Peptides against a protein of PDB entry 3B8E. Designs and how they scored, part 187

Target 1, 230 residues: chain A of PDB entry 3B8E
Amino acid sequence: PFLIFIIANIPLPLGTVTILCIDLGTDMVPAISLAYEQAESDIMKRQPRNPKTDKLVNEQLISMAYGQIGMIQALGGFFTYFVILAENGFLPIHLLGLRVNWDDRWINDVEDSYGQQWTYEQRKIVEFTCHTPFFVTIVVVQWADLVICKTRRNSVFQQGMKNKILIFGLFEETALAAFLSYCPGMGVALRMYPLKPTWWFCAFPYSLLIFVYDEVRKLIIRRRPGGWVE

## One batch from the design tools (peptide; made by RFdiffusion4, then SolubleMPNN)

Design b2_p25_6_s1 (from b2_p25_6, 23 letters changed)
Fold by OpenDDE base, seed 4:
Structure b2_p25_6_s1 (fold): chain B 230 residues (1-230), chain A 25 residues (1-25)
Amino acid sequence: as target 1 above (230 residues)
Amino acid sequence: EEEREKVYEEAKKLLEEARKLRKEY
């Protein structure tokens, strides 16, 4: 997300503190959940043929999975960001290169895609209005990530939601999202303005997509052991 | 702002430590 911000010179969709909250609050618990996950029945049945190679392969697979999921999360967040800005008159194409003028306190006549002029204060309100939905979108997408990371080959329906740490992670992320979205003072402290409850649902299609994608992937792995999808 | 920057740096250190720990597991 931050790289896209730099490359595209768009208004910052997510504050540094919010990024930190994601990294600490949402990435750490999944990692712990994975560490304490009871090995899948199929993983336990396979004695590591070569512990070094199998560890490397597992690390690569985990890294690739996290990378792909992270990309989908970022896409979901940016989608929400662009929707909000578009609803406020800023089409995605117009946002390209706008950062310099957007962040300039002395420019009070920045035009949107429809010729409406925006003061610095108005622009910052819109920017900060984007932070919360972006964060919430990431959290909602991470629900799917947490659930799918619980298994490598088995369906979530087969493995079940028995990992208490995973469940705790889901609640923690949700609680953090609710806290940052609705706690008084977060608009000033974290530049995260309160979110309309309807925006929580904007990320659900992405979470569902990730879930379906992973279940299909796992189904393919089960049907074709040793395939490239593994 | 300075306090936020301190918290950010501290949290960044914690994140790096957590990443190191994650590599050890």
Scores: peptide ipSAE 0.000, ipTM 0.159, DockQ to the pose 0.040
Fold by OpenDDE base, seed 3:
Structure b2_p25_6_s1 (fold): chain B 230 residues (1-230), chain A 25 residues (1-25)
Amino acid sequence: as target 1 above (230 residues)
Amino acid sequence: EEEREKVYEEAKKLLEEARKLRKEY
């Protein structure tokens, strides 16, 4: 998300607090799940397989899977961002290079795609209106990751603890998203303005895309056991 | 904080009015 913001020079789609919440929330749950998975695998693997090579391969596969899911999450967030800005008169093409004028407090006549002039305050409100739905979109897409993890046929015992940690992490992220979205004063304190419930549904197509992607991946793995997709 | 909340509510109203006007065209 931050790289596209720098490259496209568009108005900031996510606040620093939301980025920190995503990074801390999304990275900690996988790290904890991996730590538990390693601890459980070390208990089950009584026979010394070379623990360094198997750990490195598993960490790389997990990092690639999370990296791909993270890219789809970012795309979903950006889609929501562009939809909100388009509904407020800023088409995606018009946003390219607009950041310099957008962030200038002295320019109060920035025109949208329809020739409407926007004050600095109005622009910042629209920008901050995008922060919450971007974060919510990421959280809703992460629900698909939970479903994907539940459908992975690992041993029932390994799935149980991982599922509890993942469920707990997703509940924390959802509770945080709800708190930031609907608690009075959060718009002023954290630049997270309240969302209409309809914006939660904008993320569902992307959660479905992740689910379809994972099912296709599983189908490929089932058809070609031992392929690079594992 | 109260002034920021007032500005936010006023801007939210303006955005809703602008959205209504754009749906009519």
Scores: peptide ipSAE 0.016, ipTM 0.386, DockQ to the pose 0.022
Fold by OpenDDE base, seed 2:
Structure b2_p25_6_s1 (fold): chain B 230 residues (1-230), chain A 25 residues (1-25)
Amino acid sequence: as target 1 above (230 residues)
Amino acid sequence: EEEREKVYEEAKKLLEEARKLRKEY
């Protein structure tokens, strides 16, 4: 997220403290839950053909999986960010390169995509309004990501929800999201303004699409073992 | 901005360390 912020020179989509809360708070329990997930029957039953090469491949696959999860989460967050800013008059194309003027407190006439002028205070309110939905979107996407990451080949319907730690992690991250979104003082402490309840549902279609995509991917892997889709 | 960048880089390092620790377990 921060790299995209720098490269695109867009207004900050998520506060630094909130990013830390994601990285250190919300990701920890889910990561532990995945570590305790029972290895796929196929991984356990397949004796490594070559212990050296198969270990390297597995490490690469795990590393790539974590990278992909992070990218999917970021995409979901940025989607919500762009939707909120677009609803407030800032189209994505207009946001490119806008950061310098956006963050300048002495510029009080930044124009949106429709020619409306925005004061620094108004811009920061809109920016901070994006932080909470971005965070919540990450959590909602994590619900899907955690479920799909339980297995590489098996459908979630085959593996089931047997990991109690995963279930606990889902509740914990949801409770944390609710706390950060609605607890008094979070707007000042974390620059997270209270979230409209409707924004919780904004990420659901995205999470569903990820879930469906992953199930289709896994189905293809099962039908065509050793394909490039792995 | 520099402080934010420092905090971000520190957070990134912590995340990488956490990922390494998860691999050791």
Scores: peptide ipSAE 0.000, ipTM 0.161, DockQ to the pose 0.033
Fold by OpenDDE base, seed 5:
Order: structure tokens, then sequence, then C-alpha cells
Structure b2_p25_6_s1 (fold): chain B 230 residues (1-230), chain A 25 residues (1-25)
């Protein structure tokens, strides 16, 4: 997200504090859950195969999966960002290169896509209005990621939601998202303005995409053991 | 901080009014 912000020179879609909340508050419990599940799966299921090659392959698979999932998360966040800005009069094309004028506190007449002039304060409110939905989008997409990561080879539907740590992670992420989105003062303290409940649903297509992607990946792995997808 | 909060609330009101005006057009 930050790289796209710099390259496209668009208004900042996600605040630094929000990024820290994702990294420390949202991603940590899922990572711990995955570490425990991997440890449990490795202890319970694997006869001692060659420990060096299997570890390297697993690390590469995990790295690729997380990289791809992270890209889908970013796409979901940016989609939500562009929709919100478009609803506020800023079409995606108009946002390209707008950052310089957007961030200038002395320019109070930045025009939107419809010729309406926006003060610095108005622009910053719109920007901060995007931070919360972006964060919530990441959390909702992470629900899918957590559920998917629980299963290495089996369908999510086959293993079920038996991991208490995973369930706890989902509740923690949701509670954090709700707290940051609706707690009074978060707009001033964290630059996260309250989110309309409808925006929670904006991420669902991307969560579904992740589920479909992972199920397809697992199907390919099951049908072609030792293929390039592994 | 209180002044900042007032400015944000005022700007929020202006933004809501602007949104209403845009929906009428």
Amino acid sequence: as target 1 above (230 residues)
Amino acid sequence: EEEREKVYEEAKKLLEEARKLRKEY
C-alpha cells in the first residue's frame, strides 16, 4: 500500500497508526495460530521425511501463499479506498498525482472530479474516512486468510473450525476493527473516522476470492503432487 | 487538541453538506 501511494502519488489510503495496528494487533495472533497449527501438524502427521528439504519447501510455500494473499488484501483495501473517494467526488483517475496538492495545507481549493473545491480540512477528513474502511477490509480479508491457512492440504470444509486460537484471533481482529471504527475519539487520536456498517461488506468479494483461490490451489496440489505450485 | 476537534467536526459537517448537494445534482 505504501509503495503504491508513493508511485501513484495518491492520497494516503492507510495511516501509519493503522498499519501498526494491523502488524501488531491483527497479524500477530494469526501468525501465532499458524505457528501452533504447523507445529501440531508436523508433530502429529509427518513420519520423518528428509527434514531439510521438507522444511525449505514448506517455507517457500508459506512465503508464496502469504505474498499472494497479501496482494489480494492490498487490492481489496485499494478497492474500498477508491470507492469511498469516488463517492466523495474523487474519481480514481483524478487521484493520480493529486497528493502534492492534497497534502498542502495552504491549498484550500483542490477540485474534485466534479469541479467542487475542497479545503485542506475537508480533504483530510475524506482521507481519514478511508483509513478505517481500508483497515476493516484488511481484517475481513484476514478472516478468509486465517481460515484458509488452517488447512495445508484439506479443504476448509473438511477440517472445520476446531482451532480455538484461530477463533480467538478472528474475534480479536473483529473486536479491534469495531473498536477502532466506532470508539469515540478515534478520529482525532488515530485518524480513523467511524465507518458505515455497509463498508464491512465491501471486503467480502475479496474474502471469497481468497477462499476460491486457496481451494483451487489445494485442488491443484492434490491432483499434481510435486508440481510447480508446490 | 480541542481546537483540532472543533475544526474536524466543522469540516465533517461541511463534508456532509457537500455530499447532500452532490446527490441533488
Scores: peptide ipSAE 0.019, ipTM 0.416, DockQ to the pose 0.021

Design b2_p25_6_s2 (from b2_p25_6, 23 letters changed)
Fold by OpenDDE base, seed 4:
Structure b2_p25_6_s2 (fold): chain B 230 residues (1-230), chain A 25 residues (1-25)
Amino acid sequence: as target 1 above (230 residues)
Amino acid sequence: EKEREEVYEEAKRRLELARELIEKY
């Protein structure tokens, strides 16, 4: 997100502190859960697979999966960001290069895509209104990631949600998202203004997409053991 | 629309508070 912010010179979709909250709060629990599952899977798979090659393959698969999933998360967040800005009159094309004027408090006549002039305060309200749904979108997409990560080979339907760690992770992420979104003062501290509850649903298609993608991937792996998709 | 206005008003209040805090410190 920050790289796109720099490259595209768009208004900042997510604050640095919120990014840190995502990285520390939402990514740590999944990472720990995955580490435990890897350890558990490695303990269960104590048959002499060449531990170096299997570890490397697993690390590569995990890295690729996280990379791909992270890209889909970012796309979901940016989609939500662009939707909100578009609803406020700023089409994605118009946002390109707008950052300089957007962030200048002395410019109070920044025009949107429809010629409406926006004061600095109005722009900042819209910007900070985008931070929360971007964050929430990431969290909602991370729900799918947590569910996916727990099911390496088995469908989510086969393993069930019996794993207390998964449920705890989902709860923690949701609680963190709710806290950051709705706790008084978070708008001041984190520039995360309150979010309409409807925006929580904006991320669901992406979560579903990730889920479907992973289930299809797993299905392919199950049907073609040893294929390039492993 | 009403919910949107409420969110924006709350955001505005928070922004004003932030400004006051910045000016105070």
Scores: peptide ipSAE 0.007, ipTM 0.311, DockQ to the pose 0.031
Fold by OpenDDE base, seed 1:
Structure b2_p25_6_s2 (fold): chain B 230 residues (1-230), chain A 25 residues (1-25)
Amino acid sequence: as target 1 above (230 residues)
Amino acid sequence: EKEREEVYEEAKRRLELARELIEKY
């Protein structure tokens, strides 16, 4: 998220405090839960032919998979960010290069895509309004990602939901998201303004698409082992 | 113009909410 913020020169989509909440609060329990997930039955039964090379390849594949999860989460967050800003009159194209003027306290006439002038205070309220939905979107995408990443080739329905720690992690991160979104004082303390309940559903279509895509991908891998989709 | 006005009113409501939160805490 921060790299896109710098490259695109857009208003900051996620504050430092929200980043800390993601890193310490939402990602830790799910990561631990995945560590306790039973390895896919086909992976566990294969002794590494070469322990050194196969370990390195597996570690690289795992690291790449976790890196991809983070990228998918970021994409979901940015989707929500752009939707919120668009609803507030700032189309995605208009946000490009706007950061300098957006963050300037002395510019109180920044125009949106419709020619409405925004004061610095109003802009910061809209910016901080994006933080909570972005955070919630990350949590909602994490639900899908955690469920799909427990398997490499098997469907979620075939592997089942046996990991109680994973289920606990999903509830914990959701409870944290609700607490940070609705607890009094979070708007001032954490720059996370209260979220309309409707915004919880903003990421659901995205999460569903990722889930369906992953299931289709896994289905293709099962039907065509060694194909280009793997 | 109507959409612009709605956006402005929404931004105003959010600003008022923020002020209320600052006064409360």
Scores: peptide ipSAE 0.014, ipTM 0.353, DockQ to the pose 0.027
Fold by OpenDDE base, seed 3:
Structure b2_p25_6_s2 (fold): chain B 230 residues (1-230), chain A 25 residues (1-25)
Amino acid sequence: as target 1 above (230 residues)
Amino acid sequence: EKEREEVYEEAKRRLELARELIEKY
C-alpha cells in the first residue's frame, strides 16, 4: 500500500499506525501459530528433517504468503479505498498526482471530480475514513490467509481447526480491528474513524477468492503430487 | 469469557505498543 502511495502520488490509503498494527498486532500471533503447527507436524514425521530442503520449502511458503496472497490483500484494500473516495467525489483518475495539494494545509480549495471544493480538514476526514476500512479489509482477508496456510496439501475441511493458537490469533485480529474501528478517540489518536458494519462485508469476496484459490491449488496438489503447483 | 477477556487485553497491549512506536517516529 505504501509503495503505491509513493509511486502514484495518491492520498495516503493506510496510515503508519495501521501498518504498525498489522505488523505487530495481526501478523505476529499468526506467525507463531504457524510455527507451532509446523513444529507439531515435524514431530509427527518419522524421518529426520533435511535442513536444506525444509529451508527451501519454508522460503516458498513465505513467498506465497507474503507475495501472492499479500498482493491480493493489497488489491482488496485499494478497492475499498477507491470506492470510498469515489463516493465522496474523488474518482481514481483524479487522485493521481493529487497528494501534494491534498497534504498542503494551506490549500483549502482542492476540487473533486465534480468541481466541489474541499478544505484541508475535510480532505483529512475523508482520508482517515479510508484508513479503517482498508485495515478491516486486510484483517478479513488475513482470516483466509491464516486458515489456508495451516496446511500445505490437506483441505481445511480435512485438517480442521484444532490449533488453539491459530483460533486465538483470529480472535485477536478481529478484536483489534473492532477496537480500532469503534473505540472512541481512535479518530484523533490513530487517524481511524468509525466504520459502518456494512464495510466488513466488502472484504468477504476477496477472502472467499483466496480461499477458493487455495482449495483448488491443494486439490491439484492432491491429484498430482510433485507437480509445479506444489 | 476469560479467554475473550485475555484476547481483548492483549489487543489493548498491542495497540498501546503501536501508539508508543508512532510517537517515537
Scores: peptide ipSAE 0.000, ipTM 0.175, DockQ to the pose 0.047; fails the geometry check
Fold by OpenDDE base, seed 2:
Structure b2_p25_6_s2 (fold): chain B 230 residues (1-230), chain A 25 residues (1-25)
Amino acid sequence: as target 1 above (230 residues)
Amino acid sequence: EKEREEVYEEAKRRLELARELIEKY
């Protein structure tokens, strides 16, 4: 998220402290849960045919856990960010390069995509309004991503929800998200304003799409082993 | 197994760091 912020020169979608809370708080229990996840029945039942192939499978699982999950979460967060800013008059294309003027305290006439002028205070309010939904979106996407990433080839319906640590992690993340979103003082401490309950549901379609996409991908992998989709 | 152990140890280090930060602030 921070790299995209720098490269695109867009307003900061998520505070640095909140990013640290995600990295250290929300991602830890899921990572541990995945480490303790029993290897897929296919990995366990296959006698080590070739040590090189088994190493590749492990590297792919680790890459999914640390690389792909983070990318999908970031995409979900940025989606929510762009939706909120668009609802407030800032279309995504207008946000490109806007950071310099956005963060300048002395510029009080930054125009949105519709010619409305925004003061520095107003801009910061809308920026901080994005932080909580961005975070919550990451958590909601994690619900799907964690369920997806525990299996490489098997469907969720085949593998089931056997990992109690994963289930606990999902509850912990949800509780943390609720705490950070609604606890008094979080607006000052973390610059996370209280979230309207409706925004919890904004991430669900995205999570569902990821879930469906992954199930389809896994279905293709099962039907065509060794394809480029693997 | 070694890679999972490395991931676990890294997660543990991050947890310890998080605890230290929580205790400090």
Scores: peptide ipSAE 0.000, ipTM 0.158, DockQ to the pose 0.025

Design b2_p25_6_s3 (from b2_p25_6, 21 letters changed)
Fold by OpenDDE base, seed 1:
Structure b2_p25_6_s3 (fold): chain B 230 residues (1-230), chain A 25 residues (1-25)
Amino acid sequence: as target 1 above (230 residues)
Amino acid sequence: EEERKKVYEEALKLLEKAREKIEEA
């Protein structure tokens, strides 16, 4: 997100505080939960054909898959960001290069796509309004990511939800997201303004996309072990 | 602020319902 912010020179879609909340709050418990997840019996039973090459290939494939999932997460966040800004009069194309003027507190007449002038304070309210749904989108997408990470090859339907710690992690992550999104004072403290609960559902297509993607990936891996999709 | 509180309470209720469904499953 931050890299796209720099490259596209758009208003900041996700604040540093929200990033820290993701890293420390939402990702830590799930990551711990995954450490206690039951190992796949199929992985443990499979002897590596060539430990050196297979390890390197697996690391590359895992890195690629993780990168793809992360990209889908980012796309989901940016989608909500662009939707909110568009609803407030800033079309995506108009946001390109706007950051310099957007972040300048002395410019109080930044025009939107429809010629409406926005004060610095108004712009920052809209910007901070984008932080919450971006964060929520990441959390909702992480539900799918966390669930799919339980297994490397087996379907989620086959592995099930046996890890109570994982379930707790999902609830903790969701509760934290709800707290940060809707608790009074979070707009001032964390620059996360509350949104309507309907914004949680905006992330669901991306969560579903990741889920379907991973299930398809796992299906391919099961059918063609050692493929580039692994 | 009152509206935010209502939204928060609704979100908590949804989470509780989700928890119940998971426990029942």
Scores: peptide ipSAE 0.000, ipTM 0.192, DockQ to the pose 0.264
Fold by OpenDDE base, seed 3:
Structure b2_p25_6_s3 (fold): chain B 230 residues (1-230), chain A 25 residues (1-25)
Amino acid sequence: as target 1 above (230 residues)
Amino acid sequence: EEERKKVYEEALKLLEKAREKIEEA
């Protein structure tokens, strides 16, 4: 998300503090839960093979999986960001290169895609209105990701939600998202304005897409063991 | 806080007006 902000020179979609909350609050506990579950599953199924080569392969696979997941999360967040800005009169094409004028406090006549002039304060409200739903979108997409990453080959329906640490991680990230979205004063402290409950549902199609994609991937792996998808 | 509430209410009104215009178009 931050890279696209720099490259496209669009208004900031997420605050720096919010990004830190994602990295520390939402990613760390899930990563720990997955590490424990992988350790349990590997202990049960395989005798310790060569620990050096297996660690490197697992670290690369984990890194690639998290990289792909992070990319899908970013896409979901940006989709929500562009929808909100478009609803407020700023089409995605108009946002390109707008950052300089957007962040200038002395420019109070920034025009939207429909010729409406926006004051600095109005622009910042719209910007901060995007922070919360972007964050929530990432969290909702992370739910699907955590559930998916629990199993390499088995469907989520086969293995179930028995990992208490995973359930705790899902609860923690959801509670954090709710706290940051609705707690009084977060608009000042984190520049996150309250989110309409309807925006929580905007991320569900992406979560469903990820879930379907992974179930299809796992189905292919089960039908063709040793294929390139594995 | 009152100023933020006013700005939020104004932003909501603008969003509603924009939504109405999009639905009418």
Scores: peptide ipSAE 0.006, ipTM 0.290, DockQ to the pose 0.023; fails the geometry check
Fold by OpenDDE base, seed 5:
Parts: sequence; C-alpha cells; structure tokens
Structure b2_p25_6_s3 (fold): chain B 230 residues (1-230), chain A 25 residues (1-25)
Amino acid sequence: as target 1 above (230 residues)
Amino acid sequence: EEERKKVYEEALKLLEKAREKIEEA
C-alpha cells in the first residue's frame, strides 16, 4: 500500500494506525493460532525424503503463496479505495499525481473528475473515509487467508474448522474491525470514519478469489506430488 | 445489530454535522 502511494502519488489509502491495528490485532493472533495448530496429518506422517532440501522447498513455496495472497489482499483494499473515491467524484485516473495538491492545506479548490472543487477539509474527510473500508477489506480477506492456512494439501472442506484458536482469531479481528468502524470518536482519534455495512461485502469477491486460488493450488499439489507448486 | 445500527446512525449524524461545519467554514 505504501509503495503504491509513493509511486502513484495518490491520496493515502490507509493510515498508520490502521496498519498497526492490522499488524497487532489481526495478524498476530492468527499467526499464533497457526503455531498451535496441529500439523496437518500428512506433514507429520511424511518422513522428509531429504530434510534439508524439502524444508527449503516448503519454506519457499509458503513464502510465494503468502506473497501472492498478500498481493490479492492489497488489490482488494485498493479496489475498495478507488470505488469510494470514485463515488465521491475522484476517478482513479484523476488521482494519479494528485497527492501534492491533495495534501496542501492552502489549496482549497482541488477539482474532482467532474469539476467540483474540494476544500482541504473535504478532501481529508474523503481520505479518512477510505481508511475504514480499506481496513475492513483487509480483515474480510484475511478471513480467507486464515482458513486456507489451516491446510497445505487437504481442502479446507476436508479438514474443517476445528481449531478453536483460529476461530477466536477470526472473532477478534472482526470485533476489532467493528470497534474501529463504529465506535464513536474513532474518526477524530484514529482518522477512521464510520463505515456503511455494505462495504463489508465489497471484500467478499476477493476472499472468494483467495479460496479458489488456494483450492486450485492444493488440487495441483495433490495431483502432482513433488512438483514446483508444493 | 440494532445497537450497532444506532451507533452507526449517530456516527453518521456526527459526520454530517462535521461536514456541515466544514462546508460553512
């Protein structure tokens, strides 16, 4: 997110506080849950054919998978960001290079894509309106991430959601998202304005995409054991 | 859900008031 912000010179899509909330609130508990999760029965039963090479391959594959999932997650957040700004009159093309004028307090006549002038304060309201949906999008997408991380080979439908810690993590991140989205004063304190409930659904296609991606990946692994996708 | 809706509506009202104050400024 930050790199795209710099490269595209667009208004800041996600605040530092929201990033911290993701790192501390949404990512930590799931990571712990995965650490306590009983290793997939297949992982424990397979004697490593070559402990050194197989471990490295698995680490590389995990890293690539998480990298790809992270990219899908980021795309989901940016999609939500662009939709909100477009609904407020700022088309994605118009946002390119707008950052300098957007962040200037003395410019009160920044034009949107339709010729409407926006004051600095109005622009900041719109910017902060994007923070909460971006965060919520990340949380909703992260539901899928957490669920798919339970299994490396087996389908999620086969293993089920038996890990109580993971379930707790899902509730925690959802509760945090709800708190940050709807608690009075968050707009002033955290620059996170209240979110329309409809925006929770904006992330669902991306969650589904992650599920489909992971199920396809796992299917390939099951069909081609020892392939490059393991 | 109803309490959340109330909080949301109150928050929206606060946002609208803030917007109005900003527009009047």
Scores: peptide ipSAE 0.006, ipTM 0.267, DockQ to the pose 0.072
Fold by OpenDDE base, seed 2:
Structure b2_p25_6_s3 (fold): chain B 230 residues (1-230), chain A 25 residues (1-25)
Amino acid sequence: as target 1 above (230 residues)
Amino acid sequence: EEERKKVYEEALKLLEKAREKIEEA
């Protein structure tokens, strides 16, 4: 997110405090539960035939899976960000290079894609309105990720939701997202303004996409064991 | 149990590195 912000020179889609909340508060318990379950189900039950090659393959698999899923999560967040800004008159193409003028407190006549002028205060309200939906989108996409990444090879339908720690992590993550989104004072403290309930649903297509992607990936792995997709 | 702990710790380190890369992006 930060690299895209610098490269595209767009308004900041997610605040630094919100990034810290994702890293320290939202992803920690689910990641621990997922790592524990993966270690128990996939790595520990199958003795590596070749400890050197199989370890490298497993490390590469974990890195690729989380890298790909993280990219899809980021894309979901950015999609929600661009939808909100477009709804407020800023089309994605117009946002490219706009950061310099956007962040300048002395420029009160920044034009949107339709020629409407925005004051600095109005722009910052819209920016901070994007932070909460971006965060919530990441959380909603993480629901799918956590459910899917439970196993490398088995479908969610085959193994089921037996991990109580994972379920608890999903509820904790959701409760944290609700708290940050709706608790009074979060707009001032964390620059996270209250979220309309409709924006929770903006992430669902991406959650479904991750779900379909992983089920297809698992299906390919089951059909072609030892393929490059592993 | 020691092998489980090692695998778990390695998996956590990989997850943290992946998260750092995603957060940097």
Scores: peptide ipSAE 0.000, ipTM 0.143, DockQ to the pose 0.020; fails the geometry check

